# Peptides against a protein of PDB entry 3QIS, part 227

Target 1, 334 residues: chain A of PDB entry 3QIS
Amino acid sequence: PSLELSRREFVFENVKFRQLQKEKFQISNNGQVPCHFSFIPKLNDSQYCKPWLRAEPFEGYLEPNETVDISLDVYVSKDSVTILNSGEDKIEDILVLHLDRGKDYFLTISGNYLPSCFGTSLEALCRMKRPIREVPVTKLIDLEEDSFLEKEKSLLQMVPLDEGASERPLQVPKEIWLLVDHLFKYACHQEDLFQTPGMQEELQQIIDCLDTSIPETIPGSNHSVAEALLIFLEALPEPVICYELYQRCLDSAYDPRICRQVISQLPRCHRNVFRYLMAFLRELLKFSEYNSVNANMIATLFTSLLLRPPPNLMARQTPSDRQRAIQFLLGFLL

## One batch from the design tools (peptide; made by RFdiffusion4, then SolubleMPNN)

Design b2_p22_6_s2 (from b2_p22_6, 8 letters changed)
Fold by OpenDDE base, seed 3:
Structure b2_p22_6_s2 (fold): chain B 334 residues (1-334), chain A 22 residues (1-22)
Amino acid sequence: as target 1 above (334 residues)
Amino acid sequence: SEMEEFFQKLSEEMKKEIEELR
C-alpha cells in the first residue's frame, strides 16, 4: 500500500490560549489495494500527538483512488497553557501517519505560541508590572523561578532573606484586580451573574486585552467578564489555595477559627487573592435580590476553582471531601 | 467588617499602583 499526501509541513503562527486553529491536508490511496491509516505514537510517546494537537480523522480506511481530508486542530486548553507560557513546551511536533503493512509518513508541525497571563502563577503575576506580551521570554522564566523560590520560602516560614534589589511585588495580580474591580463596579446588580455564560468572542477579547494592556475598562458583557475570572482561576498552575494546604482545609472545614489560621499560612500573594475574592463575593451576596447570587451557589462554583485536590488525590476525591471543601468556603462567605 | 476594610484598602492601594503603571 502507498499514500500520497498533499502537504507534510504545517505552521501554526501566533497560537493563543483557547483559540482554535485548523490546517487541512489530503491523503490519497494511489495504490491498487485498500489500506488502513492511523496516527501512531513515536517510540517513547504514549500519544500520537502533544495535548494541544489533534488529527481528525486520526484513523481510517481508504479504497484504491480514495481521498480523505484530515484536519490538524491546534487548541491550547488550561492543561497545556502553563507549559507553553514557561517555554517548557513549544508549538512543535512530529506526527507519524502509519499505513498498515506500508510505510510511515512524517508530518512536521511548527509555529509560535503567544504567552498568556492565563496559566501563569500568582507569584509571577504579582512581580509582572507590565502586560505579559511586553515581557521578554527570558524575564518570564526568571520571574517563574524566583516566584517558585519565594513561594517555597514562604511555606517553610523561612526568615525573609534581605530583600535584594528585587522590585516590590504587587499585593495581587493586576489581571485579577482588573477583573474583580470591573465586576464590583458594574456587575453587583447583574441578574444571573456567574450563572449565565459569556460570549466566546468576548472572552477572547478579554484574554487578549489582559495579555497586551492595562485597560481602564474591560471589554464585553458582565457575564463574559465574570466567566473570564472563572477561566483565569481554573487555568492557574497552582490553585489560589495551594495544594499543600488542601487536606488541612478539609480537616478544618467546620471550625472557622482553624480555617482562618490555615489561610494565614498561604504565601502572601495567594492569601491576598483569596481574601480579596472572598471579600468581593461577600459584597455580591449583599445584592442577592438583584444578581440572584447565593452563598451555596458561589461556594459550590468557586470550591472547584480555588480548592483543587493535589494531582495525587484527584482520583480519590469523595463526596464527603467535596462537601468539606464547600463548607470551608462557606465559612468565609457567611 | 475586617474583610470589607481589607477589600477597600487593597482595592485603593492596587488602584494607585496600577495608575502608576499606565
Scores: peptide ipSAE 0.665, ipTM 0.970, DockQ to the pose 0.888
Fold by OpenDDE base, seed 5:
Structure b2_p22_6_s2 (fold): chain B 334 residues (1-334), chain A 22 residues (1-22)
Amino acid sequence: as target 1 above (334 residues)
Amino acid sequence: SEMEEFFQKLSEEMKKEIEELR
């Protein structure tokens, strides 16, 4: 069996968080026998492609002289954004198109990724006083390493923040402040806030705006700004409540005094963000007659974002654990 | 409330810091 490929080299320029890019090519059976094709893993890989790449179709049959279109889809989700922001991963891959009882065909994927404040740690963002697109990649790596060390020092209660050598970090990320300040000013009376979805085009504009500038006003509807806050919190590599405190939050869920003590053990930036968000959400609840926001809805929505189970426990989360997690947040909203 | 005072204070402090960054 034999195939002809219309193209073997693909370049994805300026790949961004949540922006789908597509490249298409054709495969043709130029042989005299039916062919089965499939994308297969390389020798050391578990998957045929990186998490941000997909082929569609990834397998199929071709009769003699049949042609099929294959789409190569590049999409950076919350699952790939952090490793691409750090430069640990890149927009580079090799796909192996296998032909049953035939040869392998190699496809080269290349391109560039544009970093996002989405998927960046709270610690790094508190140190990042410029839009992420203005920050050199080398400095992003240093900010992430320094942020990890500061998180560990804060959790261990070992060293006071050495206020002397580095620029003082922000109390919260500028991106969170921009989103929350906008919502507080313009969205408190917005009907169905956090219940109506945003527009995808507006979400992309908000992300690009936060990645490239320090805007006076965030573009888009209040619904799009509200959803952008949810996407931001979901994309955090470490949730606002650190994974190390997850079980303690569940165990304390019915004791408001212990809940406050658990939150006091968070790293400074995480603790500030948590308190800032809870205070903002309590302000929104005062306008419930206008915005249709209630404590149970907000607690249910934000629990999955703020109080995520550690990756090793995700598959084991019980309905009881979820209810305890909701109850933990309710204790800060009521 | 203590939470309202915290929210207002932090918002005003961050506003000043962000205005200096522009």
Scores: peptide ipSAE 0.666, ipTM 0.970, DockQ to the pose 0.886
Fold by OpenDDE base, seed 4:
Structure b2_p22_6_s2 (fold): chain B 334 residues (1-334), chain A 22 residues (1-22)
Amino acid sequence: as target 1 above (334 residues)
Amino acid sequence: SEMEEFFQKLSEEMKKEIEELR
């Protein structure tokens, strides 16, 4: 069997978080026999492509003189955003299109990624006083390293961070403050807040706005701004409640005093964000007659975002653990 | 409440810091 490929080199320019890009090419069976094609892993790889890439179809049959269109889809989800923001991964891959009883065809994927405040650590964002697109990638790496060291110091030392560091970090990320301040000002009376989905185009505009500027007003509907906050929290490399405290939150869920003590052990930025979000959500609950928001709905929604199980426990989360996690958040909302 | 006071205070402090960054 043999194939003809219309293209073998693909460039994905300006790849952004949650922005789908597609490139298409054709494969044609120029042989006299039917062939089966598949994308196969390279030697030592578990997958035929990186997590941000997909081929569709990734396998199939071609009759003699048949042609099929293959889509190469690039999509940076929450699972790839952090490693792309740090430059640990890049928009580069090689795909191997295999023919059964035939030869391999190599496809080259290249491009560039544009960093996002989504998928960046709370610690780094508290130090980042400019939009992430204005920050050199080298400085992003330094900010993440410094942030890790301060997180560890704050976990080990109940000592206030020495005020003597040249640039005082923000109390919370500017991005989360912008989202929450907007929602507090404009969305407290919004019917079905956090229940109605945002518009995908507006979500992209909000993300791009936060990545490139410090806006006076966030673009889009209140629903899109609310969903952008949820996406931001979901995309955090470490949840607002650090993984190390997950089990202690569950164990304390029915003791409000212990719950407060557990939260007091969070790193300063995480603790501030948690308290700020809980305080904001309590303000929204005052307008429940207008926004249809209640404590149980909010606790259920935000529990999955703020109190994620550690990766090693994700597969083991029981309904009881979920109920304890919800109860933990309810103790801050009521 | 302590949470309302915290929210108001943090919001005002952050507002000033953000205005200085613009």
Scores: peptide ipSAE 0.658, ipTM 0.969, DockQ to the pose 0.890
Fold by OpenDDE base, seed 1:
Structure b2_p22_6_s2 (fold): chain B 334 residues (1-334), chain A 22 residues (1-22)
Amino acid sequence: as target 1 above (334 residues)
Amino acid sequence: SEMEEFFQKLSEEMKKEIEELR
């Protein structure tokens, strides 16, 4: 069996968080026998492609002289954004299109990723006084490394060594402030806030706006701005409540005093963001007659974003654990 | 409330810092 491929080299320029890119190519059976094709893992790989790449169809059967279109879809989700922001991963892959009882065909995937404030740590963003697209990639790496060290120092309650000539970090990321300030000014009376989805095009505009500028106003509807805040929180490499405190939050969920003590042990940036978000959400609850926002809805929605189980416990989360996590947040909203 | 005061204060401080960054 043999295949003809219309293209073997694919370049995905300016790949962005949550922006789907598609490249199509054709495969044709130029042989005289039917053939089965599949994308196969390389030696030592578990998957035929990186997590941000997909082939559709990834397998199929072709009669003689039959042609099929294959889509190569590049999509950076919350699961790939952090490693692409840091440059640990890149928009490069090799796909192996295997023909049963035939040869392998290699497809080269290349391109460039444009960093996002989405999927960047709270500590790095507190130090990042410019839009992420203005920050040199080398400096992003340094900011992430420094952010990790500062988080560890904060958790260890190490006295801040002399505030050397490092610029004072922001109290919260500018991106969070921009989103929350917009929602507080314009969305307090928005019916079905956090319940109505935003528009995908508006979400992309909001992300691009926050990545490239410090806008006076966030573009898009209040629903899109609200959803952008949810996406931001979901995309954090570490949730607003650090993984190290997850179990203690569950254990304390019915004791409001212990809950406050647990939050006081968060790193400064995480603690500030948590308190800022809880304060904002309490302000929204004052307008419940207009925005249909209630404490149970908000606690249920934000629990999965703010209080994520550590990756090793994710598969073991019980309904009881979820209820405790909701109860923990309710203690800050009521 | 303490949370309202915190929200207002932080919002005003961050506003000033962001205005200086523009």
Scores: peptide ipSAE 0.661, ipTM 0.969, DockQ to the pose 0.886

Design b2_p22_6_s3 (from b2_p22_6, 9 letters changed)
Fold by OpenDDE base, seed 4:
Structure b2_p22_6_s3 (fold): chain B 334 residues (1-334), chain A 22 residues (1-22)
Amino acid sequence: as target 1 above (334 residues)
Amino acid sequence: SELEEFFKRMSEEMKKEIEELR
């Protein structure tokens, strides 16, 4: 069996968080026998492609003289955004198109990723005084390293040494403030806030706006701005409540005093963001007659975003654990 | 409430800091 491929080199320019890009090519059975094709892992890989890439179809059958279109889809989700922001991963891959009883065909994937404030740590964003697209990648790495050290110092309750004239970190990320300030000003009376989905085009505009500027006003509907806040919180590499405190939050869920003590142990930026969000959500609850927002809905929605189980416990989350996590947040909303 | 006062204060402080960044 043999295949003819219309193209073998693919370039994905300016790849962004949550923006789907597609490239297509054709494969043709130029042989006299039917053939089965599949994308296969390279020798040391578990998957045929990186997590941000997929082929559709990834396998199939071709009769003699049959042609099929294959789509190569590049999509950076919350699962790939952090490693692409840091430059640990890149928009580069090699796909192996295997022909059963035939040869392998190699496809080259290349391109560039544009960093996002989505999927960046709260610590790094508190130090980031400019939009992420204005920050050199080298400086992003330095900000992440410095942010890790400050997180550790904060967890250890070490007094910050008077280290030199480093610009004082923001109390919360500017991106969170921009989203929350917008929602507080314009969305308190929005019917079905956090219940109606945003528009995908508006979400992309909001993300691009936060990545490239410090806007006076966020573009899009209140629903899109509200969903952008949810996406931001979901995309955090470390959730607002650090993984190390997850179990303690569940264990304290029915003791409001212990809950407050657990939150007091968060790193400064995480603690500030948590308190700021809880305070904002309590303000929204005052307008429940207008926005249809209630404490149970908000607690249920934000629990999955703010209080994520550690990766090692993800598969073990019980309905009881979920209820405790919801109860933990309810203690700050009521 | 203490949390409402925190929200107002944080919002006002961050507003000033962001206005200086523009």
Scores: peptide ipSAE 0.590, ipTM 0.959, DockQ to the pose 0.888
Fold by OpenDDE base, seed 5:
Structure b2_p22_6_s3 (fold): chain B 334 residues (1-334), chain A 22 residues (1-22)
Amino acid sequence: as target 1 above (334 residues)
Amino acid sequence: SELEEFFKRMSEEMKKEIEELR
């Protein structure tokens, strides 16, 4: 069996978080026998492609002189954004299109990624006083490394950040402040806030706005700004409540005094973000007659974002653990 | 409440810091 491919080299320029890009090509059976094709892993890989890439269809059957269109889809989700932001991964891959009893055909994927404040650590964002697109990639790596070391020092020593550092970190990320300040000013009376989804085009505009500028006003509807806050929290490499404190939050869920003590042990930036978000959400609850927001809905929604199980425990989360996690947040909302 | 005061303070402090960054 043999195939003819219309194209073998694909370039994905300016790949962004949550922005789908597609490139298409045709494969034709130029042989005299039917052929089965599939994308296969390379010898050392578990998957045929990187997590941000997909081929559609992945496999198929072609009669002689039959042609099929294949789509190569590039999509950076929350699962790939952090490693792309750091430059640990890149928009580069090689796909192996295998023919049963035939040859392998290699497809080259290349391109560039544009960093996002989404999927960047809270610690790095507190140090980042410019939009992420203005920050050199080398400096992003240094900011993440320094932020990791500061987080570890904060957890181990409870040492306040030395006020004498020439670049004092922000108390919270500017991106979180911009989102929350906008919602507090304009969305307190918004019906179905956090219940109605935003528009995908507006979400992309909000992400691009936060990545490229320090806006006076965030573009889009209140629903899109609210969803952008949820996406931001979901995309954090480490949740607002650090993984190290997850079990202690569950164990303390019914003791408000212990809950406050657990939160006091968070790194400064995480603790500030947690308190800021809880305070904001309590302000929204005052307007429940207008925005239809209640404590149980908010606690349920934000629990999965703020109090995520560690990756090793994620598959083992019981309904009881989820209820304790919700109860933990309820103790800050009531 | 202590948390409401924290929210107002944080919002005002961050507003000043962001205005200096623009």
Scores: peptide ipSAE 0.595, ipTM 0.959, DockQ to the pose 0.885
Fold by OpenDDE base, seed 2:
Structure b2_p22_6_s3 (fold): chain B 334 residues (1-334), chain A 22 residues (1-22)
Amino acid sequence: as target 1 above (334 residues)
Amino acid sequence: SELEEFFKRMSEEMKKEIEELR
């Protein structure tokens, strides 16, 4: 069996978070026998491609002189955004198109990724006084390394070095402030806030706006701005409540005094973001007659975003653990 | 409340810091 491929080299320029790109090519059976094709893992790989790439179809049968279109889809989700932002991974892959009883055909995937404030740590964003697209990649790496060290010092209750006033971190990320300040000004009376989904085009405009500028106003509907805040919190490499405190939050969920003590042990940026979000959500609850927002809905929605189980425990979360996590958050909303 | 005062203060302080970054 043999195949003819219309293309073997693919370049994905300016790949962005949550923006689907597609490149298509054709495979043709130029042989005289039916053939089965499949994308196969390379030696030592578990999957035929990186997590941000897929082929559709990834397998199939071709009769003699049959042609099929294959789509190569590049999509950066929350699962790939952090490693692409840091440059640990790149838009580079090699696909092996295997022909049963035939040859292997190699496809080269290349391109560039544009960093996002989505999927960047809270500590790095507090140090980042410019839009992420203005920050050199080398400086992003340094900011993440310094961020990790400052988080560890804060957890150990080490006194922050009196860093000069020019290098002082922001109290919260500018991106969170921009989203929350917009929602507070314009969305307090918005019916079905956090219940109605945003528009995908508006979400992309909001992400691009936050990655490239410090706007006076965020574009899009109040629903799109609200969903952008949820996406931002979901994409964080570490949740607003650090993984190290997860179990203590569950254990304290019915004692409001212990809950406040647990939150006081968060790194400064995480603690500030948590308090800022809780205060904002309490302000929204004052307008419940207009926005249809209630404490149980908000606690249920934000608990999965703010208080995530550590990766090693994700598969083992019980309904009791989820209820304790919701109860923990309710103690700050009521 | 303590949280309302915190929200107002944080919002006003961050507004000034961001206005200086523009």
Scores: peptide ipSAE 0.593, ipTM 0.959, DockQ to the pose 0.884
Fold by OpenDDE base, seed 1:
Structure b2_p22_6_s3 (fold): chain B 334 residues (1-334), chain A 22 residues (1-22)
Amino acid sequence: as target 1 above (334 residues)
Amino acid sequence: SELEEFFKRMSEEMKKEIEELR
């Protein structure tokens, strides 16, 4: 069997968080026998491609002189955004198109990723006083490393000894403030807030706006701005409630005094963001007659975002654990 | 409430800081 490929090199320029890019190519059976093709893992890989890449179809049969279009889809989700922001991973891959009883065909994937404030740590964003697209990638790495060290010092209650001339970090990320301030000003009376989905095009505009500027006004509907806040919280490499405190939050869920003590142990930026969000959500609850927002809905929605189980416990989350997590947040909303 | 006062304060402080960054 033999295949002809219309293209073997693919370049995905300016890949962005949640922006789907597609490149198509054709495979034709130029042989005289039917053939089966499949994308196969490289030696020692579990998957035929990186998590941000997909081939569709990834396998198939071709009759003699048959042609099929294959789509290479590049999509950076929350699962890939952090490692791409840091430059730990890149928009580079090699696909192996295997022909049964035939040869392998290699496809080269290349491109560039544009960093996003989505998927960046709260600590790094508190230090980042410019839009992320204005920050050199090398400085992003340094900011993430320094922010990790600051987080660890904060958790250990180590008072910074030398107030060296390091610029004072923001109390909360500017991106969170921009989203929350917009929602507080314009969305308190918005019917079905956090219940109606945003528009995908508007979400992309909001993300691009936050990545490239410090806007006076966020573009898009209140629903899109609200969903952008949810996406932001979901994309955090570490949730607003640090993984280390997850179990303690569950254990304290029915004791409001212990709940407050657990939150007091969060790193400064995480604690500020948590308190700021809870305060904002309580303000929204005052307008429940207009926005249809209630404490149970909000607690249920935000629990999965703010109080994520550690990766090692994700597979073991019980309905009881989820109910405790909801109860923990309810204690701050009521 | 203490949390409402915190929200207002944080919002006003961050507004000033962000206005200086623009």
Scores: peptide ipSAE 0.593, ipTM 0.959, DockQ to the pose 0.912

